# Designs tried in a protein design run: peptides against a protein of PDB entry 5TDY. Part 4

Target 1, 88 residues: chain A of PDB entry 5TDY
Amino acid sequence: EKKIDGRRKAAVLLVALGPEKAAQVMKHLDEETVEQLVVEIANIGRVTPEEKKQVLEEFLSLAKAKEMISEGGIEYAKKVLEKAFGPE

## One batch from the design tools (peptide; made by RFdiffusion4, then SolubleMPNN)

Design b1_p21_4_s4
Fold by OpenDDE base, seed 4:
Structure b1_p21_4_s4 (fold): chain B 88 residues (1-88), chain A 21 residues (1-21)
Amino acid sequence: as target 1 above (88 residues)
Amino acid sequence: MSELEKIEELVEEALKAPGVE
């Protein structure tokens, strides 16, 4: 699979979440990090469905690694994130 | 943690680590 850098992964997720949810995520980040993310978002260009899928899978893996979700809860977490990716 | 707080933490982790191939 194609390597996606962390900044792009974050930007893809934030754009997918939409402006309201993205704002809620970023309001707790430091100013420099927000500036970096804004640059990435501004230059995100085309995001393919395949890239979105890969980003989702990687975030699910991170969530599991951080014990945010159990193995049995991965499908539920996937649905939650997919809903977050969708329009509000 | 709320769902969005979890996402925030995941974003922070993504920014700390390189991408995966």
Scores: peptide ipSAE 0.444, ipTM 0.797, DockQ to the pose 0.054; fails the geometry check
Fold by OpenDDE base, seed 1:
Structure b1_p21_4_s4 (fold): chain B 88 residues (1-88), chain A 21 residues (1-21)
Amino acid sequence: as target 1 above (88 residues)
Amino acid sequence: MSELEKIEELVEEALKAPGVE
């Protein structure tokens, strides 16, 4: 398993969400953070299915750790994120 | 919070951790 930089993980997720939803997320972030993310997105290059899967799993793990979802809600959360990603 | 707000929080948390691209 490859260790993915946090900035790249965020960029991968935002790209997966699509420009409209990504914009909705980033509009609540500070200007400096947005600039950093835009740079990462601009240099994202190819995102493999394996990397997408890893990013999703790590965000699900993070959500669980923050108790944003219950144990039984992991699969539901996964579906929600998949829906948020839109067509891939 | 909305789903997008949850995603925003997750993004912020991800940015706190260094790694390898």
Scores: peptide ipSAE 0.412, ipTM 0.792, DockQ to the pose 0.059
Fold by OpenDDE base, seed 5:
Structure b1_p21_4_s4 (fold): chain B 88 residues (1-88), chain A 21 residues (1-21)
Amino acid sequence: as target 1 above (88 residues)
Amino acid sequence: MSELEKIEELVEEALKAPGVE
């Protein structure tokens, strides 16, 4: 698999979340970070299903590492998040 | 930590990773 830039990963996730949820996330980030993310989102281009899957898996792995979700809940969480995300 | 707060933290962590050019 190809390594995805962290900024792009964040942009992919935010776009997938949709405008409402993305706004709720970004309103808590500092202004400079938001501006950077807006640039990345504006230039996101096409996101393949494979890339979207990879981003999701990496975020799930990170969430697991931070004990935000249980190991047994990863697959379920993946399905939930995929359904919550828009098409890309 | 709420769901959206968790996502916020994950986004911040992703941004800490080294860039790929």
Scores: peptide ipSAE 0.399, ipTM 0.785, DockQ to the pose 0.055
Fold by OpenDDE base, seed 2:
Structure b1_p21_4_s4 (fold): chain B 88 residues (1-88), chain A 21 residues (1-21)
Amino acid sequence: as target 1 above (88 residues)
Amino acid sequence: MSELEKIEELVEEALKAPGVE
């Protein structure tokens, strides 16, 4: 699989969340980071289904690794994120 | 953490180690 740039992964997720939720997430980031992400979002272009799938999987893996979701919450997390990315 | 706060942390983690497309 292709290795995706971290900024692009973040941009893909933020776009999937929609502008309101993305703004709520980004308001806690530092100004320079926000500016960088805005540029990435503006230039995101087409996000392939493969990229969406990979980004989803990687963020789920991160969430698990950081124990942000319980074992039983994995399916719930998948549903939440899939709804954000979808429909395809 | 709220759902959005969790997502925020995930975004921050993604930015720590930029990959190469």
Scores: peptide ipSAE 0.436, ipTM 0.802, DockQ to the pose 0.056

## One batch from the design tools (peptide; made by RFdiffusion4, then SolubleMPNN)

Design b1_p25_8_s2
Fold by OpenDDE base, seed 1:
Structure b1_p25_8_s2 (fold): chain B 88 residues (1-88), chain A 25 residues (1-25)
Amino acid sequence: as target 1 above (88 residues)
Amino acid sequence: SDEIFQKVVDAASKLHLEEVKKLLE
């Protein structure tokens, strides 16, 4: 796993959302933040499958922590346990 | 920055649940 710059992570997520959903997100942000994101998106270049996967997984974790999305299942429970106690 | 990413995450989390799930499939 490679460390991704926070600004790039934001751009990757917005691109993954698609233009319509990305626009909806932008409406909830301040002007300065929007301008910064537009620059990052314009210069995003190639997004590797690895980057996209990494960003979406981090998004999933953060969104679930805020209780904005809900997903059950054994796999999610497993991930929680692994992060809490490490692999065994 | 981590701050800008968090802002995007917070805003994106306001999308319809089914739309968010679709990204994670």
Scores: peptide ipSAE 0.558, ipTM 0.838, DockQ to the pose 0.520
Fold by OpenDDE base, seed 3:
Structure b1_p25_8_s2 (fold): chain B 88 residues (1-88), chain A 25 residues (1-25)
Amino acid sequence: as target 1 above (88 residues)
Amino acid sequence: SDEIFQKVVDAASKLHLEEVKKLLE
């Protein structure tokens, strides 16, 4: 499993969320961070299924830690992967 | 550089529960 750059992870996640959801997230970020993310998104290029999976798994872990989600487990993770990135 | 990624997660955590759930849909 390859380590993904943090800025890359952020861009991958925001793209996967879609423009509406990504915009909601960015509303809560400082201007400088938003500008950095926009640049990363603009230059994201190709995103592999492996990258998407890794990013989502880490997001799920961090989101759970922030009490963003209460449901866990392998089955829930699979549902998120499918809805966010498509079937594997 | 996980700082910016953490910022995104933290920002997402400020959304209402229903909105957060929809991020995963």
Scores: peptide ipSAE 0.542, ipTM 0.825, DockQ to the pose 0.296
Fold by OpenDDE base, seed 5:
Parts: structure tokens; C-alpha cells; sequence
Structure b1_p25_8_s2 (fold): chain B 88 residues (1-88), chain A 25 residues (1-25)
């Protein structure tokens, strides 16, 4: 996996959320941070599917770590096992 | 910056749970 700059990750996530949801997110941020993010989004250029996937997976991991997002069940357990040991 | 990304994650996590999950499916 390729290491992505943290500021870029933030921009990728906001773009992935779409304008409406991104706006809601930014309402919870300080003014200086918002200004920085606007610059990053303006200069985001092309977002590859690999970048988007990596950022969203990291987002999920961090959000679940804070128990802000809950998920479980067979499908989640399956994903964990596949990533840890492979499908075989 | 890992800090700015974490801030965005924290803020995004306040969105409706179902809407956030849709992005990850």
C-alpha cells in the first residue's frame, strides 16, 4: 500500500462524502482547519479508486476505534479474517 | 497532516450512522 499525505486523505474523504455531507462535516471544524481543507480540495486533482478505497477504510477503522460507528455480524467478521489470513 | 485527517474523521463520525455506512459499502 502507498502512503498518502494526511492532508490529501482529508480532502479525499470530504470529496467522497459529497458537497452536502462535506458541508455538514466542516460545520464541526475550526475556521483555520476549514480554510486549509478548502485549499486541499481545490488542488485535489485526480483521485484514484485505490486512494479512495484506502482513505475510506482508514476512516472506518478510526471511526470504529472511537465507537462512533458500530458494526458487527458475520460479514464483518468475514472481512477481518480475509484480511488477516486470506480466503484460503 | 494526520491531525487534520483525524479532525475530519471525528466530525464525519457525527453524521447519521446509516449515511456514513453507505460510503463504506
Amino acid sequence: as target 1 above (88 residues)
Amino acid sequence: SDEIFQKVVDAASKLHLEEVKKLLE
Scores: peptide ipSAE 0.555, ipTM 0.840, DockQ to the pose 0.472
Fold by OpenDDE base, seed 2:
Formats: C-alpha cells, structure tokens, sequence
Structure b1_p25_8_s2 (fold): chain B 88 residues (1-88), chain A 25 residues (1-25)
C-alpha cells in the first residue's frame, strides 16, 4: 500500500463522488477548506484505480468509526484488518 | 493533511450508503 498525501486523498474522494455529490459535501465545509480542495482537484492529474480504491476503503472505514454508516459486519471487519495488517 | 481529509469524511458520511457502495464497483 502506497502512502497518499492527506490533501490528495480528499481530492480523490471528491472526484470519485462525482460533481453532484461533491457539491453536497462542499456545502458543509468552511470557505478556507473549500478553496484548498478546489486547488487540489484542479491539479489532481491522473488517479489510478488502485489509488481510488484505497481512498474509498479508508473513507468507509473512517465513516463507520463515526457510526454514520451502518454497513458492515464480521466480513467487513475482516476486510479492514486484512488491508491494515496483511500484505501491502 | 489528515485534518482536511477527516473534514471531508465527516461531511460525506451523510451521503446515502448505497450510492457510496456503488463507487467501489
């Protein structure tokens, strides 16, 4: 697993969500954060499938930790552990 | 930064789960 810059992860996630969903997310952020994200998105360049998948999986993990996403179970927990401690 | 990513995660966590799952294909 490759280390991804935090700002880039945010940009990758927003691009992956698409413009409509990304706009909904942006409405809940402060102006300074929005400006920073717009710059990152404008300069995102190429996003590999592996990078996209990695960011989305981390997103889902963090969102579940907030107990805002109910999807999961034993199989999901196993996947998280495998990604975190298995071969990278 | 990890901080800006967390802010985006918090906001995006309000999206419908099924729509997010589709992004993983």
Amino acid sequence: as target 1 above (88 residues)
Amino acid sequence: SDEIFQKVVDAASKLHLEEVKKLLE
Scores: peptide ipSAE 0.558, ipTM 0.847, DockQ to the pose 0.571

## One batch from the design tools (peptide; made by RFdiffusion4, then SolubleMPNN)

Design b1_p27_4_s1
Fold by OpenDDE base, seed 5:
Structure b1_p27_4_s1 (fold): chain B 88 residues (1-88), chain A 27 residues (1-27)
Amino acid sequence: as target 1 above (88 residues)
Amino acid sequence: ELEKLLEEVKKLSPEEIAEVIKELLAK
């Protein structure tokens, strides 16, 4: 797994969200942070599917850790079992 | 799968997403 800079992660996420949602999100960030992220977005270049997947998964993991979304459910249970004992 | 992941993220409010971003930037 490739190491991705935190600023890069945020930029990848914001671009993935699309301009409407990204704009709404950025309204909740301080001015300096917004300026930094705008620069990162402007220079984001190519984003591979692998990188995007990695960012989104980490983001969702953090969101779950903050209890913003459920940490349970059948799909999560499947992932837990897979990580613990393998796919079979 | 990417679309599924993205839709899950989009279910969060802008404020919630911003809070997670702040955490990403703080690390």
Scores: peptide ipSAE 0.721, ipTM 0.953, DockQ to the pose 0.730
Fold by OpenDDE base, seed 1:
Structure b1_p27_4_s1 (fold): chain B 88 residues (1-88), chain A 27 residues (1-27)
Amino acid sequence: as target 1 above (88 residues)
Amino acid sequence: ELEKLLEEVKKLSPEEIAEVIKELLAK
């Protein structure tokens, strides 16, 4: 699995959300961070399905860890195990 | 699959998403 830096992850996520939702999200970030992310988004280039999947899964994992969304689920457990130990 | 993942993310409020993004940027 290719390592993605945090800035890139955020940019990929924001682009995936779409401009309307992304704009609402960015209103909760400081000005300097917004400027940085705008640059990252402008230079995002190619985003593969694999990269997008990785970012979304990592995001959801973090959101669950912060108890923003319900934890658990068979499919989620499978994804965790697959990432940790490879395909079974 | 990607659509399902994205829709799950979108269920969160913009504020909640921003908090997770801040965590991503802090790493």
Scores: peptide ipSAE 0.726, ipTM 0.953, DockQ to the pose 0.738
Fold by OpenDDE base, seed 2:
Structure b1_p27_4_s1 (fold): chain B 88 residues (1-88), chain A 27 residues (1-27)
Amino acid sequence: as target 1 above (88 residues)
Amino acid sequence: ELEKLLEEVKKLSPEEIAEVIKELLAK
């Protein structure tokens, strides 16, 4: 797994959401942060499927940790075990 | 897979997403 800085992660996520949803999200951020993220988005360049997947998975993990998403399900449990102990 | 992940993210409210983004930026 390649390390991605937080600013890059946020930019990847916002681009993935699309301009309409991203704009709605940015309304909840301070002006300076918005300006910083706009710069990151402008310079996002190539985003590989692997990077996008990594960002989305980490995002969902954080959301679940903050109890924004109910935890559970077979696939989620499988992912937890895989990350904790490996695929086998 | 990517599309499914993205759709899960989109189910969150903009405010919830912003909250997580703030956490990402704080790391």
Scores: peptide ipSAE 0.723, ipTM 0.953, DockQ to the pose 0.760
Fold by OpenDDE base, seed 3:
Structure b1_p27_4_s1 (fold): chain B 88 residues (1-88), chain A 27 residues (1-27)
Amino acid sequence: as target 1 above (88 residues)
Amino acid sequence: ELEKLLEEVKKLSPEEIAEVIKELLAK
């Protein structure tokens, strides 16, 4: 797996969100950070589906780790068992 | 697949998304 720079990840995410949502997000960042990200977005170039997927998955993983997203139910339980004891 | 992931991200508030972005940029 190719390592992606943090600034690149943020840019990919913001572009994926679309201008409206991205603008709302940026209102919560300091001015200097916004300027840096705008430059990164301007120079984002080609974003492959693979890169986009990688960024979104990592983002969701981080969000879950920060308890912004909760999981439960049978599907989650199955994942827990598989991680703990394997398919067997 | 990608669309589903993106929609899941969009369910978060702008503030929550910004928090994760700050983490990505932190050293």
Scores: peptide ipSAE 0.729, ipTM 0.952, DockQ to the pose 0.734

Design b1_p27_4_s4
Fold by OpenDDE base, seed 5:
Structure b1_p27_4_s4 (fold): chain B 88 residues (1-88), chain A 27 residues (1-27)
Amino acid sequence: as target 1 above (88 residues)
Amino acid sequence: DLEELLEEVKKLSPEEIAEIIKEWLAK
């Protein structure tokens, strides 16, 4: 697993979200930040499935650490089963 | 898979997602 810089991670995430959701997210960022991210997105180039997966997993890890996601036992169990029998 | 991960991300509000992005950009 390679370390991805923050700007790259943000760009990958925003592209993955799609234009509708990405636009909603960008409304919560200052103008200069938006401009910077637009440039990053424009020059994002190739995004591999591995890189995309890494970014999404890192995002979810941080979100959970911030208690943005409340998971019950059933949801956690689903994730365990997914990792054990469905790696994709 | 990637689709399931993405759907989980999308469950968060745009503001919550932006908060994480801000942290990424601060580093």
Scores: peptide ipSAE 0.750, ipTM 0.960, DockQ to the pose 0.683; fails the geometry check
Fold by OpenDDE base, seed 2:
Structure b1_p27_4_s4 (fold): chain B 88 residues (1-88), chain A 27 residues (1-27)
Amino acid sequence: as target 1 above (88 residues)
Amino acid sequence: DLEELLEEVKKLSPEEIAEIIKEWLAK
């Protein structure tokens, strides 16, 4: 697994979210941060499925650690089975 | 899969997502 710097992770996430959701997120960031992230997005280049997956998983892991999201047993079990026997 | 992961991310509010981004950018 490759290390991804914070700015890159943010850019990958914002692009993955799509323009509308990304714009909503950007409204909660200060002007200077928005400007630098726009530059990162403009220079994002190639984003591999592996990199995208890593970013999304790191995001969800951190969000769960911060207790922003919680899942029940059934949902967790479904994800476990999908990772074990289904597509990722 | 990637689509399921993304949909899970999108369930969070823009503010919550921004909080994570701020943490990623913090030095």
Scores: peptide ipSAE 0.747, ipTM 0.959, DockQ to the pose 0.660; fails the geometry check
Fold by OpenDDE base, seed 3:
Structure b1_p27_4_s4 (fold): chain B 88 residues (1-88), chain A 27 residues (1-27)
Amino acid sequence: as target 1 above (88 residues)
Amino acid sequence: DLEELLEEVKKLSPEEIAEIIKEWLAK
């Protein structure tokens, strides 16, 4: 897979979230960072499904690593079974 | 699916999402 720089990943994520959720997220960033990301979003250009998928998966991976998302027990088992024997 | 991934991401609070963005932007 292609390596995506952090600024690009953030912009792709914010666009994917939609304006309302993105605005809420930006309230937690400093003014300089917000300005930088707005510029990045304005110049985002084409976002392929593959790039979007990569960004979202990287986000979820980090969120899980930070224990923001717990995937143990029954729900994890269901996902394993779906991946193994269900539709891809 | 991308839509399913996105919905999972949206389950996080704005603050939690911002934390990860900060890490992405950090060197």
Scores: peptide ipSAE 0.746, ipTM 0.959, DockQ to the pose 0.669
Fold by OpenDDE base, seed 1:
Structure b1_p27_4_s4 (fold): chain B 88 residues (1-88), chain A 27 residues (1-27)
Amino acid sequence: as target 1 above (88 residues)
Amino acid sequence: DLEELLEEVKKLSPEEIAEIIKEWLAK
């Protein structure tokens, strides 16, 4: 599994969300951050399914850790173990 | 799959999503 920097992760996520949802998210970020992310998005280039999957899973992991969404389930546990000890 | 993951992400509010992004950018 490749290490993805925070800026890249954010850009991949925002693109994945689509322009409507991404715009709503951007309203909660400061102006400079928005401009930086817009540049990052403009230069995002190729996003592989693997990279997209990694970003979404990392997001969900963090969201669950912050108790934004309920944790639990064998499926989530399997994903955690796969990320920790499975093929990178 | 990817679509299922994305739908889970979209269940969060824009503010909640932004909070995670801020954490990513703070590192």
Scores: peptide ipSAE 0.753, ipTM 0.960, DockQ to the pose 0.728

## One batch from the design tools (peptide; made by RFdiffusion4, then SolubleMPNN)

Design b1_p28_5_s3
Fold by OpenDDE base, seed 1:
Structure b1_p28_5_s3 (fold): chain B 88 residues (1-88), chain A 28 residues (1-28)
Amino acid sequence: as target 1 above (88 residues)
Amino acid sequence: DDEVFEKVVDAVLKAGISLEEVEKLLEE
């Protein structure tokens, strides 16, 4: 797994959501963060399928943890156990 | 540093975008 810059991950996520959803997301961010993200999106260049997949998967993992959403709970639990105790 | 990314993750949730919608994006 290749490490992606944090700001780039944010830009990739917003671009993947599309302009309408991205606009709704930005309404919940502070002005300074929005300005930074606009710059990152403007300079995003090519987004590889691997980057998109990696960012979306990381989002889903973090989002489930943050809101304790029960969707796919068993599989999420398995993933946590594999990361903690499984072979790397 | 993932500070901005974490902020965006939180903002997506606050915007009411379902995880199912994002999961569908993985298939595209």
Scores: peptide ipSAE 0.741, ipTM 0.959, DockQ to the pose 0.717
Fold by OpenDDE base, seed 5:
Structure b1_p28_5_s3 (fold): chain B 88 residues (1-88), chain A 28 residues (1-28)
Amino acid sequence: as target 1 above (88 residues)
Amino acid sequence: DDEVFEKVVDAVLKAGISLEEVEKLLEE
């Protein structure tokens, strides 16, 4: 995977969600963060399919971890196993 | 760092957007 700037990842995620959902997400962020993200979105330029996929997969992994919901996902499953039994 | 990204992740969850909805985006 190619390393993506943290702020860019956030912008990519919001753009991928679409304007309506992105707006709802923004309501749960502090004002300063919103302002920063608006700038990032405005300057996002081209989002490659690879970037989109990478960001969405990372989101899903983090989201599942936060909610402690192991409903699937290879990467999440790997993390669970690593935490439970350690690296082999 | 990923501080802002993690804030957005949390915000997505708080907004009630299901993981299923996001998984659908991967299929597009």
Scores: peptide ipSAE 0.741, ipTM 0.959, DockQ to the pose 0.742
Fold by OpenDDE base, seed 2:
Structure b1_p28_5_s3 (fold): chain B 88 residues (1-88), chain A 28 residues (1-28)
Amino acid sequence: as target 1 above (88 residues)
Amino acid sequence: DDEVFEKVVDAVLKAGISLEEVEKLLEE
């Protein structure tokens, strides 16, 4: 897995959501952050399928953890087990 | 540094976007 810059991950996520959803998301961000993200999105260039997948999977993992809701996902389940019982 | 990314994650949740919708994007 290739490490992606944090600010780029944010831009990739917003672009993946599409302009309508991205707009709704940015309503919940401070003005400075929005401005930073606009610049990142403007300079996003090519997003590879692997990059998009990686960002969305990381989002889902973090989001599920934050909301403590169960919507499935093998990778998330593995991480939960690893955190609970340690590496095996 | 994933500070901005974490902010966006929180914002997605606050916006009420379902995880199911994002999972659909993953399958595209």
Scores: peptide ipSAE 0.743, ipTM 0.960, DockQ to the pose 0.714
Fold by OpenDDE base, seed 4:
Structure b1_p28_5_s3 (fold): chain B 88 residues (1-88), chain A 28 residues (1-28)
Amino acid sequence: as target 1 above (88 residues)
Amino acid sequence: DDEVFEKVVDAVLKAGISLEEVEKLLEE
């Protein structure tokens, strides 16, 4: 797995969501952040399937953690256990 | 740095976009 720049991850996520959803998301961001993201999106270039998958999976992991949603997933389960009992 | 990414994650949640919707994107 290749490390993806944080700003790029954000751009990839927004592009993956599509313009309509991306617009909805940006309504909840400050203007400076929006401008930064627009620049990143404009310069996103090629998004590989691997990047898309990696970003979406990271999003889902973080989102589930933030909302404390248990929807399964081995990796998420590991994180929950590590948080509860420490590393094994 | 993942600061902006974290902000976007939060914004996605605030926008009411379901995790299911995002999960479907993995199938594309």
Scores: peptide ipSAE 0.741, ipTM 0.960, DockQ to the pose 0.744

Design b1_p28_8_s3
Fold by OpenDDE base, seed 3:
Structure b1_p28_8_s3 (fold): chain B 88 residues (1-88), chain A 28 residues (1-28)
Amino acid sequence: as target 1 above (88 residues)
Amino acid sequence: MEVFEKVVDAALKALPDIMELVEELLKK
């Protein structure tokens, strides 16, 4: 898989959510960040299905960790522990 | 905090159903 630029990941996520939801998200960001994202969105060009999938999967992983949500059960718990302490 | 993580945090705050929304997007 290809590594995606951090700013591009953010733009891909916002575009994937659609303009209404993206606007709601951006209301929670500082002005400088909003300006950066607007530029990235304006220049996003083609988003491949692979990029979209990678970004959305990374979102879920990060969001689940932040909110301490384990929708994946045992397997997700194992991944969290492995990242924190290494494999057993 | 990098910009992507900032957006993740903002999305979690702004959209109560964001997890379900993203999961549905991945299924299509």
Scores: peptide ipSAE 0.737, ipTM 0.955, DockQ to the pose 0.706
Fold by OpenDDE base, seed 2:
Structure b1_p28_8_s3 (fold): chain B 88 residues (1-88), chain A 28 residues (1-28)
Amino acid sequence: as target 1 above (88 residues)
Amino acid sequence: MEVFEKVVDAALKALPDIMELVEELLKK
């Protein structure tokens, strides 16, 4: 996997959600963060399918970890195992 | 906290159906 800049990941996610849902998300962020994200979104340029997929999958992984929900996913399961038992 | 994680937290709070929404986006 290519490592994506954190600010860019956030922008990619918000753009993928569309303007209405992105706006709802931004209402839960501090003003400084919103301003930073607006700049990133304005300069997002081309988002590759691979980049979009990586960001959305990382979102699901982090969200599942935070909510402790039972939804699966091979990549998430792998990360859980790696965290639990270390790299092998 | 990293900006992406902040956005993840915000999305979880803002959009109750976010998991399904993102999963559908991944199918496209």
Scores: peptide ipSAE 0.732, ipTM 0.956, DockQ to the pose 0.700
Fold by OpenDDE base, seed 1:
Structure b1_p28_8_s3 (fold): chain B 88 residues (1-88), chain A 28 residues (1-28)
Amino acid sequence: as target 1 above (88 residues)
Amino acid sequence: MEVFEKVVDAALKALPDIMELVEELLKK
């Protein structure tokens, strides 16, 4: 799996959500972070389907953990184990 | 906190249906 820069991941997510929803999200960020993200979005260029999928899947994983959502827990647990011990 | 994680937190606060939205995006 190809590593994606953190700022780029954020930009990909925001672009995927569309401008209206992205704007709502950015209202919950500090001004400096917003400015950085606007620059990243402006320079995002081509987003590959693979990159988009990777970012959205990472979002779901992190979001489930943060919201303590039970759905998808087994798959999340597998990812945690893989990160800790490598694939088996 | 990492920028992407900040955005995840913000999205969870801003968009009540974000999980469903992202899952639908993954279907496209």
Scores: peptide ipSAE 0.732, ipTM 0.956, DockQ to the pose 0.717
Fold by OpenDDE base, seed 5:
Structure b1_p28_8_s3 (fold): chain B 88 residues (1-88), chain A 28 residues (1-28)
Amino acid sequence: as target 1 above (88 residues)
Amino acid sequence: MEVFEKVVDAALKALPDIMELVEELLKK
């Protein structure tokens, strides 16, 4: 699994959401950040399925952590622990 | 805060159904 640049991850996510939803998201960002992201989006080029999946999975992980929401319940918790501490 | 996290925060604020949306995107 390749490590993706943070700016790239953001661009991939926004493109994956589509223009309408991406625009709604960007309304909540400062102007400078928006400008930076527009450049990244403009130069996004090819997005591999693997890259897209990786970014979306990372989004879910971060989002769930931030909101302390777990739709996966104990299964999500297990994955978090595995990532944090590795297998026994 | 790095840009991806900023976007995550923004998405959570902007799109109440973002979790479902992203989960659906992963199915494609």
Scores: peptide ipSAE 0.732, ipTM 0.956, DockQ to the pose 0.722

